Peptides against a protein of PDB entry 3VZA. Designs and how they scored, part 85

Target 1, 98 residues: chain A of PDB entry 3VZA
Amino acid sequence: RVERLCKSKELFEERLGLEIRRIHNEQLQFIFRHIDHKDPDKPYMFTLSINEQGDYEVTSCTPPLDCISEFQLKVRETNNFSAFIANIRKAFTALSFK
Target 2, 62 residues: chain B of PDB entry 3VZA
Amino acid sequence: AAYVTQLYYKISRIDWDYEVEPARIKGIHYGPDIAQPINMDSSHHSRCFISDYLWSLVPTAW

## One batch from the design tools (peptide; made by RFdiffusion4, then SolubleMPNN)

Design b2_p19_1_s1 (from b2_p19_1, 7 letters changed)
Fold by OpenDDE base, seed 2:
Structure b2_p19_1_s1 (fold): chain B 98 residues (1-98), chain C 62 residues (1-62), chain A 19 residues (1-19)
Amino acid sequence: as target 1 above (98 residues)
Amino acid sequence: as target 2 above (62 residues)
Amino acid sequence: PPELSAEELIKKILSLPPE
């Protein structure tokens, strides 16, 4: 089972181009790759925490997204974490074409 | 890695087939109303195309 | 085992030391 879990994580990381890491100060770092077809390894990332009120809070976004604050509001309202992550990737993808 | 893999499922709603050869991307995406099979030969596609395709399966509607 | 929400999963992950 442990081997399968490790394999599962690796498959998700490679196939989705999304790495999830625990970082300092009780935050998760979400690192998107495979965004820029000309530079597949270029990272697009944001960090996320759960604040004292229990709400999702984006603590950083690199490169910055003008829509990230709205997405934070939306995920708090809908609790649709899947759409939250998917929309962020969509926004990073759009940014890569600029 | 159990919680992380579960989080990946919460995000993507994809369940992989772990019994196939590494070059075969096989699994199932579970949408709210449908279950769509995934079956790709990774050697025929770029990493970016594969990721874009898989993410295209994930709804962005809030 | 009971299914956890995304929020609960994140809390579980965050309860561990950083890599």
Scores: peptide ipSAE 0.725, ipTM 0.955, DockQ to the pose 0.710
Fold by OpenDDE base, seed 3:
Structure b2_p19_1_s1 (fold): chain B 98 residues (1-98), chain C 62 residues (1-62), chain A 19 residues (1-19)
Amino acid sequence: as target 1 above (98 residues)
Amino acid sequence: as target 2 above (62 residues)
Amino acid sequence: PPELSAEELIKKILSLPPE
């Protein structure tokens, strides 16, 4: 089971180009790669926490996204975490063409 | 860990086939209406294309 | 394994002991 879980994590990281890390101060770091086709290893990332009210809170975004605050509001309203992450990746992708 | 892999499923709704050869990307994407099979030869595509394709399966509607 | 929401999963991940 442990071997499968390790393999599963590696498959998701490589195939989705998404790494999830636990970092200091009770935060998760989401690192997107495979965004820029000219530089597949270039990272696009944001950090996320659950605040005292129990709401999703984006604590950083690199590079910055104008839409990140709106997405934070939308995920709090809908609880659609999948759409939240997918929309962030879509926004990073659009940014890579600028 | 188990919680991280479960979180990946909550994000992508993809369940991988872990019994195939490493070069084969095989699994199922579970959408709200219909399940979509995934079956790709990774040697035929770039890493960016593969990721873009898989993410294209994930709805962005809130 | 019990079915957990994304929020619950994140809380579980964040509750793990540090390295």
Scores: peptide ipSAE 0.726, ipTM 0.955, DockQ to the pose 0.657
Fold by OpenDDE base, seed 4:
Structure b2_p19_1_s1 (fold): chain B 98 residues (1-98), chain C 62 residues (1-62), chain A 19 residues (1-19)
Amino acid sequence: as target 1 above (98 residues)
Amino acid sequence: as target 2 above (62 residues)
Amino acid sequence: PPELSAEELIKKILSLPPE
């Protein structure tokens, strides 16, 4: 089972171009790659925590996204975490063309 | 690793087929209404294309 | 294993010992 779990994580990282890391101060870092076709390894990332109220809180976003605050509000309202992550990737993709 | 893997599923709704050769990207995407198979030859596509395609399967509607 | 929400999964991940 452990072997399969490790393989699964690697498959997701490579195929989705999404790495999830636990970082300091009880935060998760989401690192998107494969966004810029001219520079596939260029990272687009944000950090996320669960605040004292129990709500999703984006603590950083690099590069900055104008829509990130709205997405934070939306995920708190809908609890649709999948759409939250997908929309962030979509926004990063759009940003890569500017 | 178990929780991280589960989180990837919560995000993507993709379940990989772990029994195929590494060059074959095979699995199932579980959408809200229809489950669709994934079956790609990774050697025929760029990494960016593969990722873009897979993410295109994930709904962005809130 | 019991199915957890994304929020619960994140909490579980964050509660693990640092690597």
Scores: peptide ipSAE 0.724, ipTM 0.955, DockQ to the pose 0.687
Fold by OpenDDE base, seed 5:
Structure b2_p19_1_s1 (fold): chain B 98 residues (1-98), chain C 62 residues (1-62), chain A 19 residues (1-19)
Amino acid sequence: as target 1 above (98 residues)
Amino acid sequence: as target 2 above (62 residues)
Amino acid sequence: PPELSAEELIKKILSLPPE
């Protein structure tokens, strides 16, 4: 099972171009790649925590997205984490076209 | 890793077929409508295209 | 395995020991 779990993570990372890391101060880092077709390894990332109120809180976003605050609000309202991540990726994709 | 893989599923709703060759991207996307099979030959596509395609399966409606 | 929400999963991940 451990072997499969490891393989699963690797498949998701490569195929979705999304890496999830636990970083300092109780945060998760979401790293998107495969966004820029001209530079597939260029990372687009944000960090996320659960604040004292129990709400999703975006603690950083690189490059910055002006829509990230709205998405944070939306995910708190809907609890649709899937849409949250997908919309962030879409926003990063749009940003990659500069 | 178990929680991370579960989180990936919560995000993507994709379940991979782990018994196929590495060059074959096979799985099932479980959307709110109909389960969509995934079956791609990775050698025919760029990494970016593959990712874009897979993410296109994930609804963005809140 | 038990069915956990995304939030619960995140909390579980964040509760893991430091690497």
Scores: peptide ipSAE 0.724, ipTM 0.954, DockQ to the pose 0.674

Design b2_p19_1_s2 (from b2_p19_1, 5 letters changed)
Fold by OpenDDE base, seed 5:
Structure b2_p19_1_s2 (fold): chain B 98 residues (1-98), chain C 62 residues (1-62), chain A 19 residues (1-19)
Amino acid sequence: as target 1 above (98 residues)
Amino acid sequence: as target 2 above (62 residues)
Amino acid sequence: PPSLSAKELLEKILSLPPE
């Protein structure tokens, strides 16, 4: 079976409402949409790098999340990247109700 | 890119079925205990609901 | 070979030339 990489990315972007971009200075930008049901295209995003020590480092978060520093600590401790991303989305979701 | 799609899998643990019609959201979520089939008619749900549902499959326990 | 970890995937992506 042929691996449909391009289609796969598009399906993930649309269905998860998550876009992943490589941006300047060796960072990845994670852009969540479909967070606010009243404004599905409103982006919620953070940027991530691997620092000189080899650790996950959140370099920005828009809108800001009080919990982002704790999540950075948790992902460094557990290496559970899935939970890291999922918890950030949950936090953005909670923020959208305010 | 292959690495990006692999990253999506590492995040979501979802494997899509690419052989179904576009309106069908079909795949498998591989949780720690069981594999859960995904089979939705996208025309029955909003984009936000679909995303919320799929993310609800992803454990948040560290 | 073993599958890449999330961190390894990030490193691979970050090592790619700018888009």
Scores: peptide ipSAE 0.703, ipTM 0.953, DockQ to the pose 0.645
Fold by OpenDDE base, seed 1:
Structure b2_p19_1_s2 (fold): chain B 98 residues (1-98), chain C 62 residues (1-62), chain A 19 residues (1-19)
Amino acid sequence: as target 1 above (98 residues)
Amino acid sequence: as target 2 above (62 residues)
Amino acid sequence: PPSLSAKELLEKILSLPPE
């Protein structure tokens, strides 16, 4: 089971181009790669925490996204975490074409 | 990594087939409608194409 | 075992000691 879990994580990281890491101050870092076809290893990332009110809170976004505050509001309203992450990736993808 | 892999499933709704050769990307995407099989030869595609394709399976509607 | 929500999973991950 442990070996399968490790393999599963690696498959998701490579195939989705999404790495999830725990960082300091009780935050998770979401790192997208494979966004820019001209530079597949270029990272697009944001950090996320659960604040004292129990709500999703984006604590950083690099590069910055104008829509990130709206997405934070939407995920709090809908609890659709999948759409939250997918929309962020979509926004990063759009940014890579500029 | 149990919680992390569960989180990946919550995000993508993809369940991989772990018994195939490394070059074969095989699994099932469980969307709101009918489940869709995934079966790709990774040697025929770039990393970016594969990721873009898989993410295209994930709905963005809130 | 019961299914956890995304938020519950995040909380579980954040509660674990560093690996």
Scores: peptide ipSAE 0.706, ipTM 0.953, DockQ to the pose 0.632
Fold by OpenDDE base, seed 3:
Structure b2_p19_1_s2 (fold): chain B 98 residues (1-98), chain C 62 residues (1-62), chain A 19 residues (1-19)
Amino acid sequence: as target 1 above (98 residues)
Amino acid sequence: as target 2 above (62 residues)
Amino acid sequence: PPSLSAKELLEKILSLPPE
């Protein structure tokens, strides 16, 4: 089972180009790659925590996204975490063309 | 690792077929309406194309 | 076993030490 879980994680990381890491101060780091077709390894990332109120809170975003605060509000309202992550990737993709 | 893999499923709604050869990207995407099979030959596509395609399956409507 | 929500999964993951 452990071997299967490790393989699963590796497949998701490579195929989605998304790495999820636990970092200091009770935060998760989401690292997107495969965004820039000319530089597939270039990372686009944000960090996320759950605050004392139990709400999603973005603690950093690199490169910065103008829409990240709106997305944080939307995920709190809708509780649609899938759309939250997908929209962030979409925004990073749009940014890579600028 | 169990929680992380479950989180990947919550994000993507993709379940991989782990029994196929490494060059084959096979699985099922579970959308809100119907399930959609995934079946790609990774040797025919760039890493970026594969990722873009898979993410295109994930709805962005809130 | 009941499935966890995305938020519950995050909380479980966040409770683990960083790598």
Scores: peptide ipSAE 0.706, ipTM 0.954, DockQ to the pose 0.673
Fold by OpenDDE base, seed 4:
Structure b2_p19_1_s2 (fold): chain B 98 residues (1-98), chain C 62 residues (1-62), chain A 19 residues (1-19)
Amino acid sequence: as target 1 above (98 residues)
Amino acid sequence: as target 2 above (62 residues)
Amino acid sequence: PPSLSAKELLEKILSLPPE
């Protein structure tokens, strides 16, 4: 089972181009790659925590996204975490064309 | 690793087929209405295309 | 075992010992 779990994580990382890391101060870092077709390894990332109120909180976003605050509000309202992550990737993709 | 892989499923709703050859990207995306099979030859596509395609399966509606 | 929500998964991940 451990072997499969390790393989599963690797498959998701490579195929989705999404890495998830634990970082300092009880945060998760979400690192998107495969966004810029001209530079597939260029990272697009944000950090996320659960604040004292139990709400999703984006603590950083690199490069910055104008829509990230709205997405944070939306995920708090809907609890649709999948759409939250997917929309962020969509926004990063749009940004990569600028 | 168990929680992380579960999180990937919560995000993507993709379940991989772990019994196929490494070059074969095979699995199922579970959408709200239908289950969409995934079956790609990774050697025929760029990494970016593969990722874009898989993410295109994930709905962005809140 | 019951399925965890995304938020619960995040909390579980964040509660793990440092690597």
Scores: peptide ipSAE 0.705, ipTM 0.953, DockQ to the pose 0.651

Design b2_p19_1_s3 (from b2_p19_1, 7 letters changed)
Fold by OpenDDE base, seed 4:
Structure b2_p19_1_s3 (fold): chain B 98 residues (1-98), chain C 62 residues (1-62), chain A 19 residues (1-19)
Amino acid sequence: as target 1 above (98 residues)
Amino acid sequence: as target 2 above (62 residues)
Amino acid sequence: PPELSAEELLRKILALPPE
């Protein structure tokens, strides 16, 4: 089972171009790659925590996204975490063309 | 790693087929209305195309 | 294993010992 889990994580990382890391101060870092077709390894990332109120909180976003605050509000309202991550990737993709 | 893989599923709603050769990207995306099979030969596509395609399966409606 | 919400998964992951 452990071997399967490790393989699963690697498949998700490569195929989705999404890496998830635990970082300091009880935060998760979400790193998107494969966004810029001219530079597939260029990272687009944000960090996420659960604040004292128990709400999702984006603590950083690199490069910055104008829509990230709205997405944080939306995920708090809808609790649709999948749409939250997918919309962020969509926004990063749009940004890569600017 | 169990929680991380579960999180990937929560995000993507994709379940991989782990019994195929590495070059074959095979699995199932579980959408809200219908499950869609995934079956790609990774050697025929760029990494960016593959990722874009897979993410296109994930709904963005809140 | 029981299915967890995204939030619960995040909490579980954050509670793991440092790597």
Scores: peptide ipSAE 0.695, ipTM 0.954, DockQ to the pose 0.689
Fold by OpenDDE base, seed 5:
Structure b2_p19_1_s3 (fold): chain B 98 residues (1-98), chain C 62 residues (1-62), chain A 19 residues (1-19)
Amino acid sequence: as target 1 above (98 residues)
Amino acid sequence: as target 2 above (62 residues)
Amino acid sequence: PPELSAEELLRKILALPPE
């Protein structure tokens, strides 16, 4: 099972171009790649935590997204984490066109 | 690793077929209305195209 | 395996020991 889980993680990372890492201070880092077709390895990332109130909190976003605060509000309201991540990727994609 | 893979599923709703060759991207996307099979030859597409395509399956409606 | 919410998964992941 460990082998399967490892393979699964690798497949998701490569195929979705999304890496998930645990970082300091109880945060998760979401790293998107494959955003810029001209620079597929260029990372677009944000960090996420759960604050003392139990709410999703975006602690950083690189490059910055004007819509990230709205998305944070939306995910708190809807608890639609899938849409949250997908919309962030969509926003990063739009940003990559400058 | 188990929780991470479960998180990937929560995000993407994709279940991979782990028994196929590496060059074959095969799985199922479980959308809210219909399950969509995924079956791609990775050699025919760029990494970016593949990712874009897969993410296009994920609804963005809140 | 038990079905966990996204938040629960995040908490579980965050609770894991450092790499």
Scores: peptide ipSAE 0.695, ipTM 0.954, DockQ to the pose 0.712
Fold by OpenDDE base, seed 3:
Structure b2_p19_1_s3 (fold): chain B 98 residues (1-98), chain C 62 residues (1-62), chain A 19 residues (1-19)
Amino acid sequence: as target 1 above (98 residues)
Amino acid sequence: as target 2 above (62 residues)
Amino acid sequence: PPELSAEELLRKILALPPE
């Protein structure tokens, strides 16, 4: 089971180009790669926590996204975490062409 | 690791086939209405193309 | 393994020490 879980994580990281890390102060770091086709290893990342009210809170975003605050609002309203992450990746992708 | 793997599924709705050769990307994407099979030869595509394709399966509607 | 929501998963992951 442990080997399967380790393999599963590695497959998701490579195939989705998404790494998830636990960092200090009860935050998760989401690191997107495979965004820029000219530089597949270039990272696009944001950090996420759950505040005292129990709401998703983006604590950083690099590079910055104008839409990140709106997405934070949307995920709090809909609880659609999948759409939240997918839209962030979509926004990073759009940014890579500018 | 179990929680992280479950989180990846919550995000992507993809279930991988772990019994195939490493170069084969095989699994199932579970959409709201229809489950779609995934079956790719990774040697035929760039890493960016593969990721873009898989993410294209994930709905962005809130 | 029980089915957990995204929020529940995040809480459990966040409760673990950083690597």
Scores: peptide ipSAE 0.697, ipTM 0.955, DockQ to the pose 0.754
Fold by OpenDDE base, seed 2:
Structure b2_p19_1_s3 (fold): chain B 98 residues (1-98), chain C 62 residues (1-62), chain A 19 residues (1-19)
Amino acid sequence: as target 1 above (98 residues)
Amino acid sequence: as target 2 above (62 residues)
Amino acid sequence: PPELSAEELLRKILALPPE
């Protein structure tokens, strides 16, 4: 089972181009790759925490997204975490088209 | 890893088939209305195309 | 095993030491 879980994580990371990491100060780092077809390894990332009120809080976004604050509001309203992550990737993708 | 993989499922709603060869991307995407199979040869596509395709399966409606 | 919400999963992950 442990081996399967490790394999599962690797498959998700490679196929979705999304890495999830625990970082300092009780934050998760979401790292998107495979965004720029000309530079597949270029990372697009944001960090996320749950504040004292229990709400999702984006603590950083690199590169910055104008829509990230709106997405934070939306996920707090809908609790649709899947759409939250998907929309962020969509926004990063749009940003990659300079 | 258990919680992380569960989180990946919460995000993507994809369940992989772990018994196939590494080059075969096989699984099931569970959408709100219908579950559809995933079955593609990774050697025929770029990493970016594969990721874009898989993410295209994930609804962006709030 | 019981299914956890995204928030619960995040809390569980956040409770672990940083990588």
Scores: peptide ipSAE 0.697, ipTM 0.955, DockQ to the pose 0.754

Design b2_p19_1_s4 (from b2_p19_1, 6 letters changed)
Fold by OpenDDE base, seed 4:
Structure b2_p19_1_s4 (fold): chain B 98 residues (1-98), chain C 62 residues (1-62), chain A 19 residues (1-19)
Amino acid sequence: as target 1 above (98 residues)
Amino acid sequence: as target 2 above (62 residues)
Amino acid sequence: PPTLSAKELLEKILSLPPE
């Protein structure tokens, strides 16, 4: 099972172009790649924590997204974490064309 | 790794087929209404295309 | 085992000892 889990993680990372890492101060870093077709390895990332109120909190976003605050509000309202991540990727994709 | 892989499923709703050759991207995306099979030859597509395609399966409606 | 929510998964991940 451990072997399967490791393989699964690698498949998700490569195929989705999404890496999830634990970083300092009880945060998760979500790193998107494969966004810019001209530079597939260019990272687009944000960090996420669960604050003292138990709410999702985006602690950083690189490059910045003007919509990230709205998405944070939406995920708190809907608890649709999938849509949250997907919309962020969509926004990064749009940004890559600027 | 167990929690991380579960998180990937929560995000993507994709279940991979782990019994195929590495070049074959095979699995199932479980949408709200229907299950969408995934079956791609990775050697025929760019990494960006593959990722874009897979993410296109994930609903963005809140 | 019970299925965890995304938030619960995050909390579990964040509670693990550093690698």
Scores: peptide ipSAE 0.702, ipTM 0.953, DockQ to the pose 0.654
Fold by OpenDDE base, seed 5:
Structure b2_p19_1_s4 (fold): chain B 98 residues (1-98), chain C 62 residues (1-62), chain A 19 residues (1-19)
Amino acid sequence: as target 1 above (98 residues)
Amino acid sequence: as target 2 above (62 residues)
Amino acid sequence: PPTLSAKELLEKILSLPPE
């Protein structure tokens, strides 16, 4: 099988509604869409870096999430990055109903 | 792109079937228990529903 | 070779030159 990297990225972006970008100052931007069913293109995003201690560090969150600092702690403790991202999406989803 | 694709897998644990027609969302979600086949007709669902469904497959337990 | 962890993937991505 031939690995289709570009197609794979596009499929993930569309189907998960998650875009991942590298931005300035050694940060990754995670952009969620398809959160608000009434406004599917509305972005919900956060930025992430690895700090000098080698720990995950959320550098921004838009819109802000009260739970983001706790999630940062949890991912540092568990190293469960999947749950980290999924929980953030869940939190954004809950926020979209307010 | 390779690292990003791998990151998507680390996040979602989804492996897509790249040989199907564009309207078919087919793949496998590899959870800690049972591998769950994904097979959806995208024309039958909204983008938001599809995303919500796929994310529902991803465990949120720490 | 062992599969990269999520953190290692992030580090690899972050080490790439700006797009």
Scores: peptide ipSAE 0.700, ipTM 0.953, DockQ to the pose 0.642
Fold by OpenDDE base, seed 1:
Structure b2_p19_1_s4 (fold): chain B 98 residues (1-98), chain C 62 residues (1-62), chain A 19 residues (1-19)
Amino acid sequence: as target 1 above (98 residues)
Amino acid sequence: as target 2 above (62 residues)
Amino acid sequence: PPTLSAKELLEKILSLPPE
């Protein structure tokens, strides 16, 4: 089972181009790659925590996204975490064309 | 890695087929509609195309 | 195993010791 879980994680990382890392101060870092077709290894990332109120909180976003605050509000209202992550990737993709 | 893999499923709703060769991207996407199979030859596509395609399966509606 | 929400999964991950 351990080997299967490790393989699963690696498949998701490579195929989705999304790495999830635990970092300091009780935060998760979400790192998107494969965004820019001209530079597939360029990272687009944000960090996320659960604040003292129990709400999703984006603690950083690199490069910055104008829509990130709105997405944070939306995920708090809908609890649709999948749409939250997918919309962030969509926004990063749009940014890569600028 | 159990919680992390579960989180990937919560995000993507994809379940991989782990019994195929590495070059074969095979799995099932479980959306609000009927489940859709995934079956790609990775040697025919770029990493960016594969990722874009898989993410296109994930609804962005809130 | 029980089904956890995304938020519960995040909390579980953040509560684990460093690997």
Scores: peptide ipSAE 0.702, ipTM 0.953, DockQ to the pose 0.667
Fold by OpenDDE base, seed 3:
Structure b2_p19_1_s4 (fold): chain B 98 residues (1-98), chain C 62 residues (1-62), chain A 19 residues (1-19)
Amino acid sequence: as target 1 above (98 residues)
Amino acid sequence: as target 2 above (62 residues)
Amino acid sequence: PPTLSAKELLEKILSLPPE
């Protein structure tokens, strides 16, 4: 089972181009790659925590996204975490064309 | 790793087939109403194309 | 085993011991 879980994580990381890491101060770092077709390894990332009120809170975003605050509000309202992550990737993709 | 794997499923709604050869990307995407199979030859596509395609399966409606 | 929400999964991951 442990081998399966390790393989599963690797497959998700490579195929989705999404790495999830636990970092300092009770935060998760979401690192998107495979965004820029000219530079597939270029990272697009944000960090996320759960605040004292139990709400999703974006603590950083690199490169910055104008829509990230709105997405934070939307995920708090809808609790649709899948759409939250997918919309962020969509926004990073759009930014890569600028 | 168990929680992280579960989180990937919560995000993507994809379940991989782990019994196929490494060059084959096979699995199932579970949508709100329809489950759709995934079956790709990775040697025929770039890493970026594969990722873009898989993410295109994930709804962005809130 | 009970299914966890995304938020619960985040909390579980964040509660893991440090490296």
Scores: peptide ipSAE 0.702, ipTM 0.953, DockQ to the pose 0.636

